# Designs tried in a protein design run: peptides against a protein of PDB entry 5YCA. Part 3

Target 1, 132 residues: chain A of PDB entry 5YCA
Amino acid sequence: RSLPAERNPLYKDDTLDHTPLIPKCRAQVIEFPDGPATFVRLKCTNPESKVPHFLMRMAKDSSISATSMFRSAFPKATQEEEDLEMRWIRDNLNPIEDKRVAGLWVPPADALALAKDYSMTPFINALLEASS

## One batch from the design tools (peptide)

Design b1_p10_1 (made by RFdiffusion4)
Fold by OpenDDE base, seed 1:
Structure b1_p10_1 (fold): chain B 132 residues (1-132), chain A 10 residues (1-10)
Amino acid sequence: as target 1 above (132 residues)
Amino acid sequence: AMTLEELEAL
């Protein structure tokens, strides 16, 4: 597969220690029509554009929003590029589609695989380790 | 379903 050409400079170094990011995560209870669910979120700000994205984890099963990962990693990606990557995820990983929230959500192991591809391993490790 | 944009805005 082909990933977008330009990546968020926030993710220039995939080898950084993730532990300083853990206290940056925040847990939040969100009310849905069928009841509440807790999410853990990590604010990731592009150091050049100053545009933030939030990486998202479902607290209960630790599913991570692959869509949010992609959008954070590739801020200039086209919709077609996103669609192509989401199709690849469907075909090669183990995503779920939750009726409450949009996008593809993947289990921790898949999230870490994507994180390696997107050069954002420290951020996903922190998100997974954070308290809920 | 709640959009990701809506989720981030909460």
Scores: peptide ipSAE 0.493, ipTM 0.923, DockQ to the pose 0.979
Fold by OpenDDE base, seed 3:
Structure b1_p10_1 (fold): chain B 132 residues (1-132), chain A 10 residues (1-10)
Amino acid sequence: as target 1 above (132 residues)
Amino acid sequence: AMTLEELEAL
């Protein structure tokens, strides 16, 4: 597969220590029709455009939003490029469908595989280690 | 289902 040409400069170095990012994560309880669910979120701001995106984890099963990862990593991607990547994820990884929230959500191992591809490893490690 | 945009806005 091919990924978009321009990547968020926030992710220029995939080898950085993730531990300073852990306290930047925030847990939040959200009410849904079938009951409450806790999410952990990490605010990621593009240092050039100053546009933020939130990386999201479901606290209970540690599923990560692959859609949010892609949108943060590739801020200038077209809808067609996103659709192609989401199709690749469906065909090659183990996404889950949750009727409460949109997008593709993947288990921790798959999230870390995507993080390597998108150069986001420190951010996903921090998100997974944060308390809920 | 909540959209990701809605989830981020909470």
Scores: peptide ipSAE 0.493, ipTM 0.922, DockQ to the pose 0.934
Fold by OpenDDE base, seed 2:
Structure b1_p10_1 (fold): chain B 132 residues (1-132), chain A 10 residues (1-10)
Amino acid sequence: as target 1 above (132 residues)
Amino acid sequence: AMTLEELEAL
């Protein structure tokens, strides 16, 4: 597969310690038609553009939004590039499509695989380890 | 379904 050429400079170093990011995560209960669900979110700000994206975890099963990961990692990606990556995820990983929220959501192991590809391992480790 | 943008805005 082909990933976008330009990556968010926030993710220049995949080897950083993730532990300082853990307390930056926030849990939030959101009400849906079928009941409440808790999400854990981590604000990730591009140091150049100052544009934030939120990485998202469903607290109950620790599913991570792959779509949010991609959009944070590749802020200048085209829709075609995103579609290509989402198709790859469908074909190679184990995503779920939740009726309550948009995008592809992947289990922790898949999220960490994507994190390695996107050079954002510390952020996903922190998001997964944070309390809900 | 709630969009990701809507989810982030809550």
Scores: peptide ipSAE 0.493, ipTM 0.922, DockQ to the pose 0.981
Fold by OpenDDE base, seed 4:
Structure b1_p10_1 (fold): chain B 132 residues (1-132), chain A 10 residues (1-10)
Amino acid sequence: as target 1 above (132 residues)
Amino acid sequence: AMTLEELEAL
């Protein structure tokens, strides 16, 4: 598959130590019609544009929003590029669609696979290791 | 379903 040409400069180095990012994660309980759910999120600010995105994990099953990963990694991606990647994820990984929240959510192993592709491994590792 | 933007805004 083809990924967007321009990547968020925040993710220029996929080899960085993730541990400093762990305490930057925040857990939050969100009320849904069918009950509360805890999410862990990590604010990721594009150092060039100063636009933040939040990487999101469902605390209970550690599912991570692939959609948020993509949008953070590729800030100039078109909707068509996003749709293409989401289709690829559906076809090649093990995403779930939760009734409560939009986007594709993937299990930790899939998230790490995507993280490698998107050069954001430290951020996903931190998100996965953060307490909830 | 809550949008990702809405989720981030909470």
Scores: peptide ipSAE 0.491, ipTM 0.922, DockQ to the pose 0.980

Design b1_p10_1_s1 (made by RFdiffusion4, then SolubleMPNN; from b1_p10_1 with T3S E5D)
Fold by OpenDDE base, seed 5:
Structure b1_p10_1_s1 (fold): chain B 132 residues (1-132), chain A 10 residues (1-10)
Amino acid sequence: as target 1 above (132 residues)
Amino acid sequence: AMSLDELEAL
C-alpha cells in the first residue's frame, strides 16, 4: 500500500519514551442510546499547524480508532487516500465497525502494527496503558 | 453512529 507523502511532525521519532504521555490521557463516559461507554482520549497537536486530533480507545476492549490515527498521522491526506488505507486495514487486520461510533476500530495488536507504520508507537502505547 | 468530530468535541 501507499501511505500519504507528508506525516505529522509530531511523530518524527517512533522510539521515544511513551511514559510521559500516560498522564495526558483522559477517560470519559459517553452516553449512547443503548447505554454508557467509557473512552480514553489523548490529545495530539501538530506542532507546526497547531491542529489537534484525539486518539481514542474504547476502555472496555481497548479497541483503538484507526481512522483517528490515520487522520492525526497524515493531516494532508485526501479522502481517497483515507478510504484506500481503511480498505487495506479491512483486508489485512481485524477491525470492528461499532454502530455507536464512526470509523474503523482495531484491537491493541493491530493498533500497534499501524502505529509502527505511522510512527506513532509512543502515543499508542501511552493510550493503551492509561487508566479508565 | 456518532462521528469522530462529534466524539472529539465532547
Scores: peptide ipSAE 0.479, ipTM 0.921, DockQ to the pose 0.957
Fold by OpenDDE base, seed 3:
Structure b1_p10_1_s1 (fold): chain B 132 residues (1-132), chain A 10 residues (1-10)
Amino acid sequence: as target 1 above (132 residues)
Amino acid sequence: AMSLDELEAL
C-alpha cells in the first residue's frame, strides 16, 4: 500500500518512552441512545501547524480509532488516500464498525501494527495503558 | 452514529 508522503512531525521518533504521555490521557463518559460509554482520549498537537487531533480508545474493549490515527499522522492526506488506507485496514486487519461512533476501530494488536507504520508507537502505548 | 469530529468536540 501507499501512505501519504508528509507525516505529522509530532511522530518523528517512534522509539521515545511512552510513560510521560500516560498522565496526559483523559477518560470521558459519553451518553449514547443505548447508554453511556467511556472513552480515553489523548490530545496530539502538530508542532508546526498547531492543529490538534485526539487519539481515542473505547475503554471497555480497548479498541482504538484507526481513522483518528490516520488523520493525525497524515494531516495533508486527501480523502482518496484515507479511503485507500481504510480499505487496506478492512482487508488486512480486524476492524470493528460501532453503530454509536463513526470510523474504523481496531483492537490493540492492530492499533500497534498501525502505530508502527505511522510512527506513533509511544502515543498508542500510552493510550492503551491509561486508566479509565 | 456520532462523527469523529463531534466526538472530538465533546
Scores: peptide ipSAE 0.481, ipTM 0.922, DockQ to the pose 0.957
Fold by OpenDDE base, seed 1:
Structure b1_p10_1_s1 (fold): chain B 132 residues (1-132), chain A 10 residues (1-10)
Amino acid sequence: as target 1 above (132 residues)
Amino acid sequence: AMSLDELEAL
């Protein structure tokens, strides 16, 4: 597969210690029509554009929003590029589609695989280790 | 379903 050419400079180093990011995560309960669900989110700000994205985890099963990862990693990606990557995820990983929230959500192991591809490993490790 | 933009805005 082909990933977008330009990546968020926030993710220039995939080898950094993730532990300082853990306390930056925040848990919140969100009310849905069928009941509440807890999410953990990590604010990721592009150091050049200053535009933030939030990486998202479902607290209950630790599913991570692959869509949010992609959008954070590749801020200039086209819709076609996103669609192509989401299709690849469907074909190669184990995503779930939750009726409550949009996008593809993947289990922790898949999230870490994507994180390696997107150079986001410290951020995803922190998100997974944060309390809920 | 709630959009990701909506989810981030909460």
Scores: peptide ipSAE 0.481, ipTM 0.922, DockQ to the pose 0.979
Fold by OpenDDE base, seed 2:
Structure b1_p10_1_s1 (fold): chain B 132 residues (1-132), chain A 10 residues (1-10)
Amino acid sequence: as target 1 above (132 residues)
Amino acid sequence: AMSLDELEAL
């Protein structure tokens, strides 16, 4: 597969210690038609553009939004590039499509695989280890 | 389904 050329400079170093990021995560209960669900979110701000994206985890099963990962990692990606990557995820990983929220959500192991590809490992580790 | 943008905005 082909990933977008420009990556968020926030993710320039995949080897950084993730532990300082853990306290920056926040749990939030969101009400849906079928009941409440808790999400853990991590605000990731592009140091150049100052545009934030939130990485998201479903607290119940630790599924992580692959779509949000992609959009954070590749802020200038086209819709076609996103669609291509989402198709790859469907074909190669184990995504879940939840009726309550949009995008592809992947289990922790898949999220870490994507994190390696996107150079986001510290951020995904922190998101997974944060309390809910 | 709630969009990701809506989810982030909550």
Scores: peptide ipSAE 0.481, ipTM 0.922, DockQ to the pose 0.981

Design b1_p10_1_s2 (made by RFdiffusion4, then SolubleMPNN; from b1_p10_1 with T3S)
Fold by OpenDDE base, seed 2:
Structure b1_p10_1_s2 (fold): chain B 132 residues (1-132), chain A 10 residues (1-10)
Amino acid sequence: as target 1 above (132 residues)
Amino acid sequence: AMSLEELEAL
């Protein structure tokens, strides 16, 4: 598959220690029509543009928003590029489409596979290890 | 379903 050419410079080094990022994660309870659900969020700011994106984990099953990962990693990606990647995820991984929230959500192992592809491993490790 | 943008804004 083809990934967008320009990647967020925040993710220039996939080998960094993830532990300093753990305390930067925040848990939040959100009320939905069918009841509350807890999410863990990690604010990721592009050091050049200063535009933030939030990486998201569902606390209960540790599903990670692949869509948010992609948008953070490739901030200049077109909708077509995103659609192409989401199709690849559907065909090759084990995504979940939750009725409460948009986007594709993937289990931890799949999230780490994507993290390797997007050079986001420290951030996803931190998000997965953070308390909820 | 709540959009990702809405989710981030909460």
Scores: peptide ipSAE 0.515, ipTM 0.928, DockQ to the pose 0.981
Fold by OpenDDE base, seed 1:
Structure b1_p10_1_s2 (fold): chain B 132 residues (1-132), chain A 10 residues (1-10)
Amino acid sequence: as target 1 above (132 residues)
Amino acid sequence: AMSLEELEAL
């Protein structure tokens, strides 16, 4: 597969210590038609554009939004590029589709695999370790 | 399903 050419400069260094990011995560209970669900979110701001994205974890099973990861990592990606990557994820990883929320959600191991590809490892580690 | 944009906005 081929990933978009331009990556969010926030993710220039995949080797940074993740622990300072843990307290920046926030847990939130969201009401859905079939009941409440808790999410953990981490605000990630592009240092050049100042546009934020939120990385999202379902607290219960630690599933992480691959779609949000992609959009944060590749802010100038086309819809076609996103669709191509989501197809790759479907074909190669173990995503779930939750009826309550859009996008592809992947288990922790898959999220960390994507994080390596997107140079987001510290951020995903922090998101996974944060309390809910 | 709630969109990711809606989820972020909460």
Scores: peptide ipSAE 0.517, ipTM 0.928, DockQ to the pose 0.979
Fold by OpenDDE base, seed 5:
Structure b1_p10_1_s2 (fold): chain B 132 residues (1-132), chain A 10 residues (1-10)
Amino acid sequence: as target 1 above (132 residues)
Amino acid sequence: AMSLEELEAL
């Protein structure tokens, strides 16, 4: 598959130590109509544009928002490019669609596979290791 | 469903 041409410069080096990012993660309880759920989030700011995105993990099963990963990694991507990637994820990985929250959410192994493709492995490792 | 933008804003 093809990915968008321009990537967030925050992710220029996929091999960096992830451990400094762990304490930057934050857990929060969010109230939904059918009850509370805990999410872990990591703020990722594009060093050039200064636009932040939050990488998101469901605390209970460690599912990670693939949509948020894509939007953070490819800040200039079109909606069509996003839709095509989400279709690829549906066809090749194991995403879930939770009625409470938008986007595709993938299990940890799939998140790490995407992280490799998007050059954001340290950030996903940190998000997965953070406490909830 | 809560949008990702709404989720980020909480």
Scores: peptide ipSAE 0.516, ipTM 0.928, DockQ to the pose 0.978
Fold by OpenDDE base, seed 3:
Structure b1_p10_1_s2 (fold): chain B 132 residues (1-132), chain A 10 residues (1-10)
Amino acid sequence: as target 1 above (132 residues)
Amino acid sequence: AMSLEELEAL
C-alpha cells in the first residue's frame, strides 16, 4: 500500500519513551442511546500547524480508532488516500464497526501495527496503558 | 452513530 507523503512532525521519532504521555490521557464517560461508555483520549497537536487531533480508545475492550490515527498522522491526506488506507485495514487487519461511533476501530495489536507504520508507537502505548 | 468530529468535540 501507499501512505501519504507528508506526515505530522509530532511523530518524527517512533522510539521515544511513552511514559510521559500517560498522564496526558483523559478518561471520559459518554452517553449513548443504549447506555454509557467510557473512552480514553489523548490530545495530539501538530507542532507546526497547531491543529489538534484526539487519539481515541474504547476503555472496555481497548479498541482504538484507526481513522483518528490516520487523520492525525497525515493531516494533508486526501479523502481518496484515507479511503484506500481504510480498505487496506479492512482487508489486512481485524477492525470492528461499532454502531455507536463512526470510523474503523482496531484491537490493541492491530493499533500497534498501524502505529509502527505511522510512526506513532509512543502515543499508542501511552493510550493503551492509561487508566479509565 | 456519533461522528469522530462530534466525539472529539465532547
Scores: peptide ipSAE 0.516, ipTM 0.928, DockQ to the pose 0.955

Design b1_p10_2 (made by RFdiffusion4)
Fold by OpenDDE base, seed 5:
Structure b1_p10_2 (fold): chain B 132 residues (1-132), chain A 10 residues (1-10)
Amino acid sequence: as target 1 above (132 residues)
Amino acid sequence: SPMTLEEVAA
């Protein structure tokens, strides 16, 4: 597959220590028609544009929003590029589409695979290790 | 309809 050409400079180094990011994560309970669910989120700000994106984890099963990852990693991506990547994820990984929240959500192992591709491993590790 | 990612993060 072809990923967008320009990547968020926040993710220039995939090998950085993730532990300082753990306390930056925040848990929040959200009420849905079928009951409450807890999400863990990590605010990721592009150091050049100063535009933030939130990486999202469902606390219960540790599913990560692949959509949020892609949008954070590739801020200049077109909708077509996003659609192509989401299709690739559907074909190659194990995503779920939760009716409560938008986007594709992937299990931890898949999230880490994507993180490697997007050069954002420290951020996903932190998100997965954060308390809920 | 599902909540947007932005709504979840708000």
Scores: peptide ipSAE 0.537, ipTM 0.937, DockQ to the pose 0.950
Fold by OpenDDE base, seed 1:
Order: structure tokens, then C-alpha cells, then sequence
Structure b1_p10_2 (fold): chain B 132 residues (1-132), chain A 10 residues (1-10)
């Protein structure tokens, strides 16, 4: 697969300590037609454009939105590039599609694999360790 | 229809 050429400069260093990011995560209960569900989110602001994206975790099973990761990592990606990556995820990882929330959601191990590819490891570790 | 990621983050 071919990832987009331009990556969010927020993710220039994949080796940084993740622990300072943990308290920046926020849990939120969202009401859906079939009942409430808790999500944990981490606000990630592009230091150049100042545009924020939220990385998202389902609190209950720790599934993480691969779509949110991709959009944060590659803010200038085309829809075709996103579609290509989502197809790759479907073919190579273990995503789930939740009827309540759009996008592909992956288990923690898959999220960390993607995080390595996207240079987002500290952010995903923090998101996974945050309380809900 | 499922909520968008933007809606969940709002």
C-alpha cells in the first residue's frame, strides 16, 4: 500500500513518552437509539495548521477508530487515498464496523500496528491507557 | 444511520 506523502507534523517523533498525554484524554457518554456508550477521545492539534482532530476509543472494548487515526495523520489525503487504506485495513487487520458510529474500528493490537505505520504510537498508547 | 466521527467528537 501507499500512504499519503504529507503527514501531520504532530507525529514527527514516534518514540516520545506517552504518559503526559494520558490526562489530556476525555471520556464521554453518548446516547444512541439502542442505549448509551462511552467513548474516550484525545484532541490532536496540527501544530502548523492549528486544525484539531479527535482520536476515538470505544471504552468498553478499547476499539479505536482507524478512520480517525488516518484523518489525523494525513490531513491532506484524498478520499481515494483514505478508501485505499481502509480497504487495506479490511484485508489485513481485524476491523469491526459498528452500526452506531461510522468508520472502521480496530482492536488495540491493530491500532498499535497502525500507529507504528502512521508514527502515532505515543498518542495511541495514551488513548488506550486513559480512564473511562 | 450511524453517527459520523465528527458528530461523536462534537
Amino acid sequence: as target 1 above (132 residues)
Amino acid sequence: SPMTLEEVAA
Scores: peptide ipSAE 0.538, ipTM 0.937, DockQ to the pose 0.957
Fold by OpenDDE base, seed 4:
Structure b1_p10_2 (fold): chain B 132 residues (1-132), chain A 10 residues (1-10)
Amino acid sequence: as target 1 above (132 residues)
Amino acid sequence: SPMTLEEVAA
């Protein structure tokens, strides 16, 4: 696969301590037709463009939105590049397509694998460790 | 239909 060339400068250092990011996460209960579900989100702002994206976790099973990760990591990616990566994820990882929320959602191990590829490890670790 | 990521983040 070919990831987009330009990455969000927020993720320039994959080795940073994730602990300070944990309290920045926020849990939110969302009502769906079949009942409530809690999501944990982490606001990630591109330090150059000042454009924010939210990384998303389903609290119950710790599934992470791969779509949110990709969009945050590669803010200038084309739809074609996103589609290509999502196809790769479908073919190589263990994503789910939830009926409640759009995008591809992956289990924690897959999220961490993607985080390594996208240089987002501290952020995904924080998102996974945050309380719900 | 599923909520968009933007809707969840709102």
Scores: peptide ipSAE 0.536, ipTM 0.937, DockQ to the pose 0.944
Fold by OpenDDE base, seed 2:
Structure b1_p10_2 (fold): chain B 132 residues (1-132), chain A 10 residues (1-10)
Amino acid sequence: as target 1 above (132 residues)
Amino acid sequence: SPMTLEEVAA
């Protein structure tokens, strides 16, 4: 597969310690038609553009939004590039599509695989370790 | 329909 050419400079170093990011995560309960669900989110601000994106985890099963990861990692990506990557994820990983929230959601192992590809491992580790 | 990621993050 081919990933977008320009990556968020926030993710220039995939080897950084993730622990300082853990307390930056926030848990929030959201009401849905079938009941409440808790999400953990991490605000990731592009240091150049100052545009924030939120990385998202479902607290209950630790599923991570692959869509949120892609959009944060590749802020200038086209919809076609996103669609191509989401198709790759469907074909190669084990994502779920939840009826409550849009996008592809992947289990922790898949999220970490994507994090390596997107150079955002510290952020995904922090998101996974944060309390809910 | 599902909520968008932007709606959840709001």
Scores: peptide ipSAE 0.537, ipTM 0.937, DockQ to the pose 0.953

Design b1_p10_2_s1 (made by RFdiffusion4, then SolubleMPNN; from b1_p10_2, 5 letters changed)
Fold by OpenDDE base, seed 1:
Structure b1_p10_2_s1 (fold): chain B 132 residues (1-132), chain A 10 residues (1-10)
Amino acid sequence: as target 1 above (132 residues)
Amino acid sequence: AAASLDEVAA
């Protein structure tokens, strides 16, 4: 597959220590028709554009929103590029279907694989280690 | 803020 050409400069170094990001994560309870569910969010601000995106984790099973990762990593991606990547994820990883939430969600191991591809490993490590 | 959650919440 081919990823978008321009990546969020926030993710220029995939080897940074993730621990300073852990306390920046926040838990949030969302009410759904079948009951409440807790999510963990990490605010990621593009240092050039100043546009923030939130990376998302389901607290219960640690599923990560691949959609949130992609949109944060590739701020100038087209819908077609996103669709292509989501198709690749469906075909090659193990996405989780959840009717309560939009986007494509993947288990932690898959999220870390994507994080390597998107150069955002520290951020996903922090998101996974944060308390809920 | 929950703005980003609105995009992923159904």
Scores: peptide ipSAE 0.091, ipTM 0.781, DockQ to the pose 0.157
Fold by OpenDDE base, seed 5:
Structure b1_p10_2_s1 (fold): chain B 132 residues (1-132), chain A 10 residues (1-10)
Amino acid sequence: as target 1 above (132 residues)
Amino acid sequence: AAASLDEVAA
Protein backbone atom coordinates (compact mmCIF):
# COMPACT_ATOMS: atom_id res chain seq x y z
CA ARG B 1 0.00 0.00 0.00
CA SER B 2 0.94 3.63 -0.38
CA LEU B 3 0.84 5.98 2.57
CA PRO B 4 0.64 9.76 2.25
CA ALA B 5 3.94 11.45 1.47
CA GLU B 6 3.90 14.04 4.24
CA ARG B 7 3.98 12.91 7.85
CA ASN B 8 3.41 14.87 11.04
CA PRO B 9 6.88 16.00 12.20
CA LEU B 10 5.88 14.99 15.73
CA TYR B 11 6.61 11.43 14.61
CA LYS B 12 10.02 11.98 13.06
CA ASP B 13 11.73 9.53 15.45
CA ASP B 14 10.11 6.15 16.08
CA THR B 15 12.81 5.13 18.57
CA LEU B 16 12.12 7.68 21.31
CA ASP B 17 11.49 6.62 24.90
CA HIS B 18 7.73 6.40 25.40
CA THR B 19 7.69 6.69 29.19
CA PRO B 20 7.50 10.50 29.36
CA LEU B 21 4.26 10.30 27.39
CA ILE B 22 2.48 7.98 29.82
CA PRO B 23 1.48 10.64 32.36
CA LYS B 24 0.18 12.80 29.54
CA CYS B 25 -2.62 10.33 28.86
CA ARG B 26 -6.07 10.99 30.32
CA ALA B 27 -8.95 8.64 31.07
CA GLN B 28 -12.54 9.61 30.40
CA VAL B 29 -15.76 7.76 31.19
CA ILE B 30 -18.49 8.05 28.59
CA GLU B 31 -22.08 6.96 29.15
CA PHE B 32 -23.61 4.89 26.40
CA PRO B 33 -27.08 3.39 26.11
CA ASP B 34 -25.75 0.02 27.21
CA GLY B 35 -23.65 1.47 30.03
CA PRO B 36 -20.47 3.39 30.74
CA ALA B 37 -17.17 2.85 28.97
CA THR B 38 -13.75 4.31 29.72
CA PHE B 39 -11.45 5.71 27.07
CA VAL B 40 -7.84 6.78 27.34
CA ARG B 41 -6.67 9.72 25.25
CA LEU B 42 -3.27 11.13 24.36
CA LYS B 43 -3.10 14.63 22.94
CA CYS B 44 -0.65 14.86 20.06
CA THR B 45 0.11 18.32 18.71
CA ASN B 46 1.77 18.87 15.36
CA PRO B 47 4.76 21.07 16.21
CA GLU B 48 4.52 22.96 12.93
CA SER B 49 0.81 23.52 12.45
CA LYS B 50 -0.05 23.43 16.18
CA VAL B 51 -3.09 21.32 15.32
CA PRO B 52 -3.84 18.68 17.96
CA HIS B 53 -5.19 15.19 17.50
CA PHE B 54 -6.18 12.75 20.21
CA LEU B 55 -5.02 9.16 20.04
CA MET B 56 -7.77 6.99 21.47
CA ARG B 57 -7.85 3.70 23.39
CA MET B 58 -10.77 1.76 24.79
CA ALA B 59 -9.63 1.08 28.33
CA LYS B 60 -11.17 -2.35 28.78
CA ASP B 61 -9.75 -4.23 25.79
CA SER B 62 -7.09 -1.70 24.71
CA SER B 63 -8.55 -1.31 21.22
CA ILE B 64 -7.07 1.74 19.54
CA SER B 65 -8.57 4.02 16.92
CA ALA B 66 -6.66 3.49 13.69
CA THR B 67 -8.55 6.40 12.19
CA SER B 68 -7.21 8.75 14.82
CA MET B 69 -3.69 7.41 14.29
CA PHE B 70 -3.87 7.99 10.57
CA ARG B 71 -5.25 11.49 10.84
CA SER B 72 -2.59 12.46 13.34
CA ALA B 73 0.24 10.91 11.33
CA PHE B 74 -0.82 12.31 7.97
CA PRO B 75 -2.26 15.79 8.45
CA LYS B 76 -2.45 16.55 4.74
CA ALA B 77 -3.96 13.24 3.66
CA THR B 78 -7.01 13.32 1.45
CA GLN B 79 -10.22 11.53 2.28
CA GLU B 80 -9.44 9.13 -0.53
CA GLU B 81 -6.06 8.30 0.99
CA GLU B 82 -7.70 7.68 4.35
CA ASP B 83 -10.35 5.48 2.78
CA LEU B 84 -7.69 3.43 1.04
CA GLU B 85 -5.77 2.92 4.26
CA MET B 86 -8.87 1.98 6.23
CA ARG B 87 -9.73 -0.53 3.53
CA TRP B 88 -6.22 -1.94 3.78
CA ILE B 89 -6.62 -2.27 7.54
CA ARG B 90 -9.91 -4.11 7.11
CA ASP B 91 -8.31 -6.47 4.61
CA ASN B 92 -5.01 -7.10 6.40
CA LEU B 93 -5.51 -6.54 10.13
CA ASN B 94 -8.18 -7.40 12.68
CA PRO B 95 -10.39 -4.34 13.16
CA ILE B 96 -13.19 -4.28 15.68
CA GLU B 97 -16.63 -2.95 14.89
CA ASP B 98 -18.21 -1.00 17.73
CA LYS B 99 -21.50 0.64 16.91
CA ARG B 100 -21.13 3.03 19.83
CA VAL B 101 -18.07 4.81 18.44
CA ALA B 102 -16.88 6.19 15.13
CA GLY B 103 -13.77 5.19 13.22
CA LEU B 104 -11.92 1.95 12.71
CA TRP B 105 -10.57 0.35 15.88
CA VAL B 106 -7.87 -2.30 16.10
CA PRO B 107 -6.42 -4.51 18.85
CA PRO B 108 -3.10 -3.61 20.51
CA ALA B 109 -0.91 -5.78 18.29
CA ASP B 110 -2.42 -4.27 15.16
CA ALA B 111 -2.09 -0.79 16.61
CA LEU B 112 1.62 -1.38 17.15
CA ALA B 113 1.97 -2.65 13.60
CA LEU B 114 0.34 0.53 12.33
CA ALA B 115 2.47 2.57 14.70
CA LYS B 116 5.57 1.16 13.08
CA ASP B 117 4.22 2.05 9.65
CA TYR B 118 3.31 5.56 10.79
CA SER B 119 6.41 6.08 12.96
CA MET B 120 4.25 6.45 16.09
CA THR B 121 5.57 3.60 18.24
CA PRO B 122 6.42 5.66 21.36
CA PHE B 123 2.98 7.24 21.38
CA ILE B 124 1.09 3.99 21.00
CA ASN B 125 3.23 2.29 23.64
CA ALA B 126 2.45 5.12 26.03
CA LEU B 127 -1.25 4.99 25.24
CA LEU B 128 -1.33 1.24 25.85
CA GLU B 129 0.61 1.48 29.10
CA ALA B 130 -1.35 4.36 30.63
CA SER B 131 -3.73 3.65 33.50
CA SER B 132 -7.48 3.98 33.15
CA ALA A 1 -14.14 10.68 12.24
CA ALA A 2 -11.91 9.72 15.16
CA ALA A 3 -9.57 12.66 15.66
CA SER A 4 -10.99 13.44 19.11
CA LEU A 5 -13.18 11.85 21.73
CA ASP A 6 -16.00 14.20 20.86
CA GLU A 7 -15.90 12.93 17.31
CA VAL A 8 -15.54 9.30 18.37
CA ALA A 9 -17.67 8.87 21.47
CA ALA A 10 -19.58 12.02 22.45
Scores: peptide ipSAE 0.088, ipTM 0.769, DockQ to the pose 0.230
Fold by OpenDDE base, seed 3:
Structure b1_p10_2_s1 (fold): chain B 132 residues (1-132), chain A 10 residues (1-10)
Amino acid sequence: as target 1 above (132 residues)
Amino acid sequence: AAASLDEVAA
């Protein structure tokens, strides 16, 4: 596959210690038609553009939004590039379809695989280790 | 934070 050329400079170093990011995560309960669900979120701000994105995890099963990861990592990606990557994820990983939420969600192991590809490992580790 | 969750909610 072909990932976008320009990456968010926030993710310039994939080897950083993730532990300082853990307390930056926050939990939030959202009410859905079938009941409440808790999400864990990590605010990630592009240091150049100052545009924030929230990386998101379902607290219960630790599913992570691959769509949010992609959009944070590649702020100038085209729709075609996103569609290509989401198709790749469907074909090569184990995404979960949840009608309550938009985007493509993946289990922790898949999220970490994507994190390596997107140079987001510290951020995804922190998101996964944060309490809800 | 609430806005981002609302954005992904169907």
Scores: peptide ipSAE 0.088, ipTM 0.790, DockQ to the pose 0.161
Fold by OpenDDE base, seed 2:
Structure b1_p10_2_s1 (fold): chain B 132 residues (1-132), chain A 10 residues (1-10)
Amino acid sequence: as target 1 above (132 residues)
Amino acid sequence: AAASLDEVAA
């Protein structure tokens, strides 16, 4: 598959220690029609553009939003490029559909596979280890 | 748009 040419400079080094990022994560309880659900989010700011994106985890099953990962990693990607990647994820990984939330969500192992592809492993490790 | 939790949550 083809990924967008330009990547967020925040993710220039995939080998950095993730532990300093853990306390930067925040848990948030959201009320849905069928009851409350807790999410964990990590604010990721592009050091060049100063535009933030939030990486998202469902606290209960640790599913992570692949859509948020992609948009953070590739800030100049077109909608067509995003659609292509999301289709690839559907065809090759194990996404989970939740009617309460938008985007494509994947289990931890798949999230880490994507993180390697997007060079954002420290951020996904931190998001997965953060308390809820 | 799935940039924030508020945007993702329905």
Scores: peptide ipSAE 0.085, ipTM 0.767, DockQ to the pose 0.206

